# Peptides against a protein of PDB entry 6KZJ, part 39

Target 1, 71 residues: chain A of PDB entry 6KZJ
Amino acid sequence: SPDLLSEVSEMKQDLIKMTAILTTDVSDKAGSIKVKELVKAAEEEPGEPFEIVERVKEDLEKVNEILRSGT

## One batch from the design tools (peptide; made by RFdiffusion4, then SolubleMPNN)

Design b2_p20_5_s1 (from b2_p20_5, 10 letters changed)
Fold by OpenDDE base, seed 2:
Structure b2_p20_5_s1 (fold): chain B 71 residues (1-71), chain A 20 residues (1-20)
Amino acid sequence: as target 1 above (71 residues)
Amino acid sequence: IKEELAEVRYLLKLNLELLR
């Protein structure tokens, strides 16, 4: 679904911004990304893509809470 | 989309690690 793809893209952008806030050097972490390994891990995760996205959103809320409160 | 989701999950994990 194009709507789902757009949502995932927005989430990715938001996470990149948060990473930049949390660390001044993201280059090493970005360079360590192995797409094949990540895809394999994603294939092992149960649920349809939209269900996985919902789980990610729930986890993102926790991240946002920590960012806002510091705890 | 699976690849994009995988990257999102990685970035989420990374953020959580940075917040520990």
Scores: peptide ipSAE 0.525, ipTM 0.914, DockQ to the pose 0.540
Fold by OpenDDE base, seed 4:
Structure b2_p20_5_s1 (fold): chain B 71 residues (1-71), chain A 20 residues (1-20)
Amino acid sequence: as target 1 above (71 residues)
Amino acid sequence: IKEELAEVRYLLKLNLELLR
């Protein structure tokens, strides 16, 4: 859905910003992303998009916890 | 949308690696 796509896009931008905070090597990493690998990963990712988003949100909370607590 | 999710998962993994 458009709402889900918008949410995913926002999550991606937030992750890009976090990557920029954690390293100066953002451009090189972005350039290393291969379309074929992304497509393959997308095909192998289990679950419907909504379920995948929920899993990503859980992982993001772990990232946030590490950033807040340092552990 | 699955491709966009794959990008998100990639970035998430990358950030977790950077936080190690």
Scores: peptide ipSAE 0.526, ipTM 0.914, DockQ to the pose 0.560
Fold by OpenDDE base, seed 3:
Structure b2_p20_5_s1 (fold): chain B 71 residues (1-71), chain A 20 residues (1-20)
Amino acid sequence: as target 1 above (71 residues)
Amino acid sequence: IKEELAEVRYLLKLNLELLR
């Protein structure tokens, strides 16, 4: 679904921005991304993309809670 | 799209680590 792709793209962009806020140096972290591991993780992730997105949203709420409360 | 989601999950994990 193009709507789902757009949503995922926005999530990715927001997370990249958050990373930049949370650290002054993202270059090393970006360089540590292993494409092969990401592909493997994608293949092993259970459920359809929409279901995966919902799980991501649930985890993202944890980030929001930490940002709001500091814990 | 699953590859894109894997990257999103990685970034989420990274941000959670940075928040610890």
Scores: peptide ipSAE 0.524, ipTM 0.914, DockQ to the pose 0.579
Fold by OpenDDE base, seed 1:
Structure b2_p20_5_s1 (fold): chain B 71 residues (1-71), chain A 20 residues (1-20)
Amino acid sequence: as target 1 above (71 residues)
Amino acid sequence: IKEELAEVRYLLKLNLELLR
């Protein structure tokens, strides 16, 4: 789904920005990403991709709450 | 899409760790 791809891309962009704010070591972390291992883990996670995206969105809200309240 | 979603999940985990 192109709509789902766009949503995932937007989440990725926002998370990259937050990572840059929270640490100065974004380049080293990005270089250590093992995409094949992450894909395997994602395929083993219960639910279709759209259901996983909804769980990610819920976790993003938790991140936002921490940033707003400090807790 | 699975590759992009995997990267998002990684970045989310990383941000949560940085906020601990």
Scores: peptide ipSAE 0.524, ipTM 0.914, DockQ to the pose 0.532

Design b2_p20_5_s2 (from b2_p20_5, 8 letters changed)
Fold by OpenDDE base, seed 1:
Structure b2_p20_5_s2 (fold): chain B 71 residues (1-71), chain A 20 residues (1-20)
Amino acid sequence: as target 1 above (71 residues)
Amino acid sequence: IKKALAEVRYLLELNLELLR
């Protein structure tokens, strides 16, 4: 399904961004523009860390179900 | 689609690891 591929691609892009945020030393004192942008992105993430983890777990279960069932 | 889903699964697991 092209719609499913689009949704998966969007999820992938968001997860890549999250990975970059989580692997970056989030310091407001960093002089790098790129680091500052990642810090801002981290601060703008919807929800507290617990809510983000729960969302990731839920998405993982959904993806696993799709892979197992083929649906 | 299967490959794309597998990549998403990998990224999800990676992010969960980074959040620990």
Scores: peptide ipSAE 0.351, ipTM 0.873, DockQ to the pose 0.170
Fold by OpenDDE base, seed 4:
Order: sequence, then structure tokens, then C-alpha cells
Structure b2_p20_5_s2 (fold): chain B 71 residues (1-71), chain A 20 residues (1-20)
Amino acid sequence: as target 1 above (71 residues)
Amino acid sequence: IKKALAEVRYLLELNLELLR
């Protein structure tokens, strides 16, 4: 459905952003404003690292279920 | 949509790995 496609697209966009943040070499670019913004964005994510991981795991399970069921 | 979901799954797994 268009609603599901929109939701998946938004999720993909957010995950790409997170990947970019997590792969950023902060040591080489510590003085970069852009890097600082990314680090700040990561710090502003709701919850402790455990909660972030649990959220990602939950989303992964949802995606797997949709792929298995076709719904 | 299956392709899009597969991409999301890949990104989720990648992020989980990066968080370890």
C-alpha cells in the first residue's frame, strides 16, 4: 500500500542517517561543524544504547514478519 | 515493496553491527 511504502521509505531514510552517524570518523574530523552536528544528533536519540538496540531489533522483527507473511 | 523492505532489513542489521 502507499502508506506502507511511505513508512518504509521514511524508515530507510532514518537508517541511512544513523549509518552515516555511526560510521563517521570523529577523530579525523573532530573540528568539523558537520561532524559535531552528527555527534549531537546521535546523542539526542531517545534512550540509552540498550534502548536504541532494542528499538532496532523490534523494527527488524517487524520487517522480517512482513517479508515472511507478505502482509 | 519487498525490495524496499529488504533494504531496510539490511540497514537495520548493519546498524546493529555498528552499535556492538
Scores: peptide ipSAE 0.333, ipTM 0.868, DockQ to the pose 0.169
Fold by OpenDDE base, seed 2:
Structure b2_p20_5_s2 (fold): chain B 71 residues (1-71), chain A 20 residues (1-20)
Amino acid sequence: as target 1 above (71 residues)
Amino acid sequence: IKKALAEVRYLLELNLELLR
């Protein structure tokens, strides 16, 4: 459905950003505006790493279910 | 849509790996 496609596209965009944050050396070399934005985005992510992991796992389960069921 | 979902799945798995 178009709604699902839109949702998946949004998820993809968010996950790409998260990947960039997780792979970026978030060291205080904050001279770049882009680095500050990434750090801010990481800090705005709700919860500590454990909570983030659990959220990602939940999303993964949902996506897997859709792929398995075709729903 | 299946392809898009597969890409999302991959990214989720990748992020889980990076969070370990």
Scores: peptide ipSAE 0.502, ipTM 0.908, DockQ to the pose 0.167
Fold by OpenDDE base, seed 3:
Structure b2_p20_5_s2 (fold): chain B 71 residues (1-71), chain A 20 residues (1-20)
Amino acid sequence: as target 1 above (71 residues)
Amino acid sequence: IKKALAEVRYLLELNLELLR
């Protein structure tokens, strides 16, 4: 559905941002504006790291269910 | 949609790995 596609697109964008944050050597690029923006985005993520992990796991479960069921 | 979901799945798995 269009709504699902939009939701997936937003999720993809957020995950790409998270990937960039998690793969960036912040110490080596502390002066980069882009890195600073990503760090700020990470600091604004809701919840503690454990809660973020659990949320990601939940989303993964949902995505897997959709793929399996075709819904 | 399936392709997009597959990409999201991959990114979710990747981020979980990076968060360990």
Scores: peptide ipSAE 0.454, ipTM 0.897, DockQ to the pose 0.170

Design b2_p20_5_s3 (from b2_p20_5, 10 letters changed)
Fold by OpenDDE base, seed 2:
Structure b2_p20_5_s3 (fold): chain B 71 residues (1-71), chain A 20 residues (1-20)
Amino acid sequence: as target 1 above (71 residues)
Amino acid sequence: IKEELAEVLYLLKKNLELLK
């Protein structure tokens, strides 16, 4: 289902952001520069970690509904 | 889709480990 793929992709992106917030392994490697920017952006928004978790929970429920319904 | 779900489950597990 295109809807299923969309929900899973959105949830994955949120989890990547949360992982960046929670991890202390933010090196100055070229590949980690984007991670630093994500962390800074999230830390500037006081409610962001909570908002991410709530979105993930909502997306999980949507995924479950799609899987149960077969649509 | 199974591969995408596997990635999500991996990230969930990783996040839980980071919260310990």
Scores: peptide ipSAE 0.279, ipTM 0.827, DockQ to the pose 0.163
Fold by OpenDDE base, seed 5:
Structure b2_p20_5_s3 (fold): chain B 71 residues (1-71), chain A 20 residues (1-20)
Amino acid sequence: as target 1 above (71 residues)
Amino acid sequence: IKEELAEVLYLLKKNLELLK
């Protein structure tokens, strides 16, 4: 299903962002500049990690609905 | 799609472990 693939792709991207937040330090010189910038932006926005989690929860529920209904 | 779901589940599990 195109909808299923879209939901899963979006959810994967959010989880990658969360992984970066949880594993990287803004002072880590081994990380890519882009990742550091994303982590810094997320840490400067106090609500963003929570917002990511809420999106993941919503996407998981949608995936569940698609799998149950087949649509 | 199963492969994509597997990756998502892996990332989810990894993130949960990092939160411990």
Scores: peptide ipSAE 0.275, ipTM 0.823, DockQ to the pose 0.148
Fold by OpenDDE base, seed 4:
Structure b2_p20_5_s3 (fold): chain B 71 residues (1-71), chain A 20 residues (1-20)
Amino acid sequence: as target 1 above (71 residues)
Amino acid sequence: IKEELAEVLYLLKKNLELLK
């Protein structure tokens, strides 16, 4: 399903962002400039980590709905 | 699609481990 693929891809991207935030203290600064920018943006926006979690929860619910409906 | 879902579940587990 195109909707399922899109939803899963969106959720995966948010989880990658969260991983980047959570690995800042383990000196994974070896990431690309893009990863550093993601971390910096998340640190400058205090609500961003919580907003990411809420999006992941919402996406999981949508994935569940798609799988149940067969759409 | 199962492969994509497996990757998501892996990332969820990984993030939970990082929060410990």
Scores: peptide ipSAE 0.244, ipTM 0.804, DockQ to the pose 0.163
Fold by OpenDDE base, seed 3:
Structure b2_p20_5_s3 (fold): chain B 71 residues (1-71), chain A 20 residues (1-20)
Amino acid sequence: as target 1 above (71 residues)
Amino acid sequence: IKEELAEVLYLLKKNLELLK
């Protein structure tokens, strides 16, 4: 389903951000500059990472429905 | 956020099972 690919693609971007937040030490010694910037940007926005989690939940629910329906 | 993340992980696991 093209909808499946769309949902997974959207979710993947959010999951990458979330994974970085959860697993990356943002100290000067750890992580690439790019990863540290992504983490900092997400943490500086008060809605994130909570908004990321909510989007991922919604996408996963949609993926489940697509998989169950076979469409 | 831990509670919300737990729900995400649950749904992700469920999706992976459906893909089998």
Scores: peptide ipSAE 0.204, ipTM 0.759, DockQ to the pose 0.069

Design b2_p20_5_s4 (from b2_p20_5, 9 letters changed)
Fold by OpenDDE base, seed 2:
Structure b2_p20_5_s4 (fold): chain B 71 residues (1-71), chain A 20 residues (1-20)
Amino acid sequence: as target 1 above (71 residues)
Amino acid sequence: IKKELAEVLYLLKLNLELLK
C-alpha cells in the first residue's frame, strides 16, 4: 500500500541519518558534505542519535501496524 | 516494497556493525 511504502521510506531515511552519525567514513573523496554536516550537528546535540533511534522505532511500529491490519 | 524493505534491512545490519 502507499501508506506502507511511505512509512518504509521514512524509516529508511532515519536509518541513513544513523548510518551517517555512526560512520567515520566521511572523506573529502566522497564529496559527501551532507554527511559531514550531519555528523557535526550530531556532535553539537548529544541527544540527536537517541532521538533518531526513537524515530526509527516509531517508524518500525507504524510499519508493523500496517502489516498487521492490512491497512 | 520488497526492494525498499531489503534496503532497510541492509541499513539495520550496517548500523549494527558500526556499533561494534
Scores: peptide ipSAE 0.324, ipTM 0.857, DockQ to the pose 0.163
Fold by OpenDDE base, seed 4:
Structure b2_p20_5_s4 (fold): chain B 71 residues (1-71), chain A 20 residues (1-20)
Amino acid sequence: as target 1 above (71 residues)
Amino acid sequence: IKKELAEVLYLLKLNLELLK
């Protein structure tokens, strides 16, 4: 499902951001994703970690719905 | 898609470990 692939990709992106926040390793090991910039963004906006968690929850719910519906 | 799902599940597990 193209919708499933899209939602999974979105969830992956959000989880990578969360990983960057939670780790002290600021090395760019995620291809084109700049871990240092993600860490910097998290430091500049204290509310960002919570917002990312909420997005991950929503992403997961969407993935679950697609898997259950088969669409 | 299964590969992508596995990657997401891995990241989820990793983040849970980082919270410990």
Scores: peptide ipSAE 0.319, ipTM 0.853, DockQ to the pose 0.148
Fold by OpenDDE base, seed 5:
Structure b2_p20_5_s4 (fold): chain B 71 residues (1-71), chain A 20 residues (1-20)
Amino acid sequence: as target 1 above (71 residues)
Amino acid sequence: IKKELAEVLYLLKLNLELLK
């Protein structure tokens, strides 16, 4: 369904952000500008990684709800 | 949607590995 696809896409984006924060390789060669920006943002805002995890949890709950309801 | 789910599962696995 379009709702499921939308929620999965949102979850994917949040997971990409988590990956960017958790990666130790932020070089120009291995990391995109976007990845570097996310890493810097996480370093400057200590609460952001936790907030992203909570968003992923919410995304998963939404996906599960859609699958369970069939809507 | 299966492709997108596969990508999400991959990212989940990758994140878990990065936490080790």
Scores: peptide ipSAE 0.314, ipTM 0.852, DockQ to the pose 0.163
Fold by OpenDDE base, seed 3:
Structure b2_p20_5_s4 (fold): chain B 71 residues (1-71), chain A 20 residues (1-20)
Amino acid sequence: as target 1 above (71 residues)
Amino acid sequence: IKKELAEVLYLLKLNLELLK
C-alpha cells in the first residue's frame, strides 16, 4: 500500500529525530540527518521532544489502522 | 515495506534503550 509506505516513512523520520534528541552522541550526522542541528533545535525549543513523540504516536496509530484495514 | 517496518522497529528499540 502506498499509504502504508508513506506513513511508515514519516514515522521513520520522526523516530530518527527523536533518536538524535535522546542520544549524547556528538557526531554531526546520523544517517542523512545532522544530529548536531537536531540537538540544537531541541535545546532551543523545549517543546520539540514532546511534539515529536506526539507525531510518532499519531504515525503509529495510522500504521495500525492501515494494517488492520488492509488498505 | 517489510524492510522499512524493520527499520522502524529497530529505531523504536533504540529509542527505548536511550531512555533507560
Scores: peptide ipSAE 0.314, ipTM 0.851, DockQ to the pose 0.163

Design b2_p20_6_s1 (from b2_p20_6 with E4D K7M S8E Y10L K12Q)
Fold by OpenDDE base, seed 5:
Structure b2_p20_6_s1 (fold): chain B 71 residues (1-71), chain A 20 residues (1-20)
Amino acid sequence: as target 1 above (71 residues)
Amino acid sequence: SALDLVMEILKQVLALEKKL
C-alpha cells in the first residue's frame, strides 16, 4: 500500500534522525555505516508485517521510557 | 540503551518496508 509505504518511510527517516541525536560518535560516517548494515540485516527479519509492527510498538515504548526516565 | 533500541526498530522498519 502506497499510504503504508509513505508512513513507514517517514518513520524510517525519523529513526535515522534519532540515531544521530543519541549517538556520541562525532563522525557522520559511523552512523551511515551502521544504517547500511541494518539494510542487509533487515533481509533476515522474521515475521509478517503485523508481527513486526507489534515488535516496533513494544520497542518504541521502551525507548520512550528510557528517554523519559534517563535510565 | 535507547540507541540500541532505536537501531533495532530501524532494522524492523526497514524489514517492514520491504514486506509491504
Scores: peptide ipSAE 0.709, ipTM 0.943, DockQ to the pose 0.813
Fold by OpenDDE base, seed 2:
Structure b2_p20_6_s1 (fold): chain B 71 residues (1-71), chain A 20 residues (1-20)
Amino acid sequence: as target 1 above (71 residues)
Amino acid sequence: SALDLVMEILKQVLALEKKL
């Protein structure tokens, strides 16, 4: 739906910002270049939307653990 | 690393966006 698509688009933008913060590559275009590669890789991502959502939730939990503990 | 996971999540979100 349009509402879900908008929410996903906002999440995408936030993740791009996080990538820029976490990357050790200070090149201005490093993030953009990596995102372009991800766009191509995304074409091969298997599963229905609800399955992808579950994977996203799982990985977000892992990110939270790392950032909270520092390890 | 956190960066690696964020990149993977971004890939998944890009795929999700395309499929919606």
Scores: peptide ipSAE 0.709, ipTM 0.943, DockQ to the pose 0.816
Fold by OpenDDE base, seed 1:
Structure b2_p20_6_s1 (fold): chain B 71 residues (1-71), chain A 20 residues (1-20)
Amino acid sequence: as target 1 above (71 residues)
Amino acid sequence: SALDLVMEILKQVLALEKKL
């Protein structure tokens, strides 16, 4: 669906922005992974789209909790 | 860390985008 694809693309853009905000040093291990490497890793992501969406929702909640609590 | 999770989510979203 073009609407779903657009929504996912927008989310991708937002996550990239968050990565830039949270990255404090080029030495950050997570920051050393380039987008192209993430694309390759994405090939191994298991599950149907609806299953991936559920995992995304869960991890977003975890991010929110960390940022809100500071730990 | 929050950064680690964001990176994982980004990977998942990239996978999702490819599967749509």
Scores: peptide ipSAE 0.709, ipTM 0.943, DockQ to the pose 0.833
Fold by OpenDDE base, seed 3:
Structure b2_p20_6_s1 (fold): chain B 71 residues (1-71), chain A 20 residues (1-20)
Amino acid sequence: as target 1 above (71 residues)
Amino acid sequence: SALDLVMEILKQVLALEKKL
């Protein structure tokens, strides 16, 4: 639905910003992210939308654990 | 690393966007 697409688009933008924050290379700019490579890789991502959402949730939990513990 | 995971999540979100 268009509402879901809008929500996903905003999530995508947030993740791009997070990538810029987490990079250790000060010369890397937010606009220099290799999104094109991710787009091609995304074509091979298996599963229905709800299955992908579950994987996203699991990986976000892992990110949270790393940021909280430092490891 | 957290960066690697965020990049993987972004890939998944891009796939999700294409499938919606």
Scores: peptide ipSAE 0.708, ipTM 0.943, DockQ to the pose 0.818

Design b2_p20_7_s4 (from b2_p20_7, 9 letters changed)
Fold by OpenDDE base, seed 2:
Structure b2_p20_7_s4 (fold): chain B 71 residues (1-71), chain A 20 residues (1-20)
Amino acid sequence: as target 1 above (71 residues)
Amino acid sequence: SKEEALKLVMDILKRVEALL
């Protein structure tokens, strides 16, 4: 749905910012990947977009826990 | 660790971009 894609787009922007914070590499291409990697990611992960987003949110919680605890 | 967090973020970013 368009709402889901909007949410995903917002997530992408947040992830790019997080990448810049977590690395010393703050270049514009810090979070950029090649098409071949995007294709691989799409093939690797089963499920419909909504299901994938839910799994992504689970993994984001892991990131949040690490960042909160510093470990 | 921060390193683990970075790895996770990068992996998630790839997956998110594949959805767009």
Scores: peptide ipSAE 0.587, ipTM 0.919, DockQ to the pose 0.672
Fold by OpenDDE base, seed 3:
Structure b2_p20_7_s4 (fold): chain B 71 residues (1-71), chain A 20 residues (1-20)
Amino acid sequence: as target 1 above (71 residues)
Amino acid sequence: SKEEALKLVMDILKRVEALL
């Protein structure tokens, strides 16, 4: 769906901004992140694009909870 | 923690990039 593609594209841009903001605060820890593992997880994620996006939104809620709680 | 949040965001970013 072109609408879904547009939504995903906008999500990407927002995530890049979030990454930049969080990295400035936790730069000491950024180097320990295993990029290879994250890429592998992305490649193996099952489901149709819409289903994947729904799971992404669930994980974004976890991010929001962390940011709200400060922990 | 913000560290955990960053890990989540980076994971999500890679998953989103895989859709594009």
Scores: peptide ipSAE 0.599, ipTM 0.922, DockQ to the pose 0.598; fails the geometry check
Fold by OpenDDE base, seed 5:
Structure b2_p20_7_s4 (fold): chain B 71 residues (1-71), chain A 20 residues (1-20)
Amino acid sequence: as target 1 above (71 residues)
Amino acid sequence: SKEEALKLVMDILKRVEALL
């Protein structure tokens, strides 16, 4: 749905910002994603886009907890 | 750990990019 697409697009932008904040080096891997890796990731993760987004939200909560706790 | 957080963010970013 267009609402889901907008949500995912906003999520991407936020993740890029978070990556910049957390990155400690300037390696090519940090902040750069190869197309073949994206294809592989899509193939490996089962479920419809909505279901995948829900899992992503769960994982984002894990990130937030780590950052808040410092552990 | 912060290292884990960075890894998670990068992994999630790949997954999100795959949806777009």
Scores: peptide ipSAE 0.590, ipTM 0.920, DockQ to the pose 0.651
Fold by OpenDDE base, seed 4:
Structure b2_p20_7_s4 (fold): chain B 71 residues (1-71), chain A 20 residues (1-20)
Amino acid sequence: as target 1 above (71 residues)
Amino acid sequence: SKEEALKLVMDILKRVEALL
């Protein structure tokens, strides 16, 4: 759905910001993703897009927990 | 750890990009 697409797009932007905050690599190539890696990720992750997004949200919560706890 | 968090973010970003 368009709402899901918008949500995913916003998540992407947030993740890019998080990467910038967390990374100590100042290289212009920091955080770059190769096409083959994207293809592989798409092939290997099961479920429809909405289901994948829900799992992504779960994993994001893990990130938040790490950042809050410092561990 | 922060390093673990970064790895997770990078992995998630790859997955999100694959959805677009």
Scores: peptide ipSAE 0.590, ipTM 0.921, DockQ to the pose 0.664

Design b2_p20_8_s1 (from b2_p20_8, 10 letters changed)
Fold by OpenDDE base, seed 2:
Structure b2_p20_8_s1 (fold): chain B 71 residues (1-71), chain A 20 residues (1-20)
Amino acid sequence: as target 1 above (71 residues)
Amino acid sequence: MEEALKLVMEILKRLEALLK
């Protein structure tokens, strides 16, 4: 739906900003992140768009927990 | 923080896939 697309687009923009912030926070401590593996996982993710978005929201909560803990 | 960055990047790629 248009509403879902708008939500996903907004989430994407927010995550781009978060990536920039976390990159500066972690600096070279982020180590080698295997982008290739992450892309593959994304392409193979099963489910309809709405279901995928719900799982993304769950994973964002995990991110928030890590950020609060300082890990 | 490193783990958070990894997860954020993964989620970003998933969202980009949805927008294709």
Scores: peptide ipSAE 0.516, ipTM 0.907, DockQ to the pose 0.525; fails the geometry check
Fold by OpenDDE base, seed 3:
Structure b2_p20_8_s1 (fold): chain B 71 residues (1-71), chain A 20 residues (1-20)
Amino acid sequence: as target 1 above (71 residues)
Amino acid sequence: MEEALKLVMEILKRLEALLK
């Protein structure tokens, strides 16, 4: 739906900003991130677009929990 | 913080896949 596409586009923009902030914060350990494994997981993710977005929202809550804990 | 960065990058890639 057009509303879902708008939501996804806004989430993408916000996540790009978060990536920049977190990269600066953990730049000393950035070399340990395996980007290729993240790409593989994304390409193989099953489900309709709405279902995938709901799982993304769950993972964003995990991000928020980590940030609140300071780890 | 490192784990948060990994999750954010993964989520970003998943959203990019949806927009293709």
Scores: peptide ipSAE 0.508, ipTM 0.905, DockQ to the pose 0.513
Fold by OpenDDE base, seed 4:
Structure b2_p20_8_s1 (fold): chain B 71 residues (1-71), chain A 20 residues (1-20)
Amino acid sequence: as target 1 above (71 residues)
Amino acid sequence: MEEALKLVMEILKRLEALLK
């Protein structure tokens, strides 16, 4: 739906900002990130767009928890 | 923090896929 896509677009913008911040802090540790695997996971993720967005929100909460705890 | 970055990057790719 248009509303869902608007939400997704907003989330993307916010995540770009977060990526910039986090990259500066973990530059020396970036070698463990498997970009290709992440792309594949994105392409093959099952479910309707709404379901995918809900999973994304769950993962965003994980990000927030990590940032709060520092671990 | 590394895990956070990993998750963020993964999420970005997932959202980009939705926006295609």
Scores: peptide ipSAE 0.516, ipTM 0.907, DockQ to the pose 0.525; fails the geometry check
Fold by OpenDDE base, seed 5:
Structure b2_p20_8_s1 (fold): chain B 71 residues (1-71), chain A 20 residues (1-20)
Amino acid sequence: as target 1 above (71 residues)
Amino acid sequence: MEEALKLVMEILKRLEALLK
């Protein structure tokens, strides 16, 4: 779906901005991120694109909860 | 906050995979 693709692209750009903000905020406390493992997880994620996006939205809610709580 | 950053980076990788 072109709408789904547009949504994914928009989320990607927004998350890049969030990453920059969060990196500056937690740089001294953030541990290393295993990029290889994250890539592997992404490549092996089951489901159709829409289903994956729905799971991404669920995970984004977790991010929002952390940001709102400050914990 | 560290967990949030980790999640964001993970989600980015997942979305990048979708865009390939």
Scores: peptide ipSAE 0.512, ipTM 0.907, DockQ to the pose 0.525

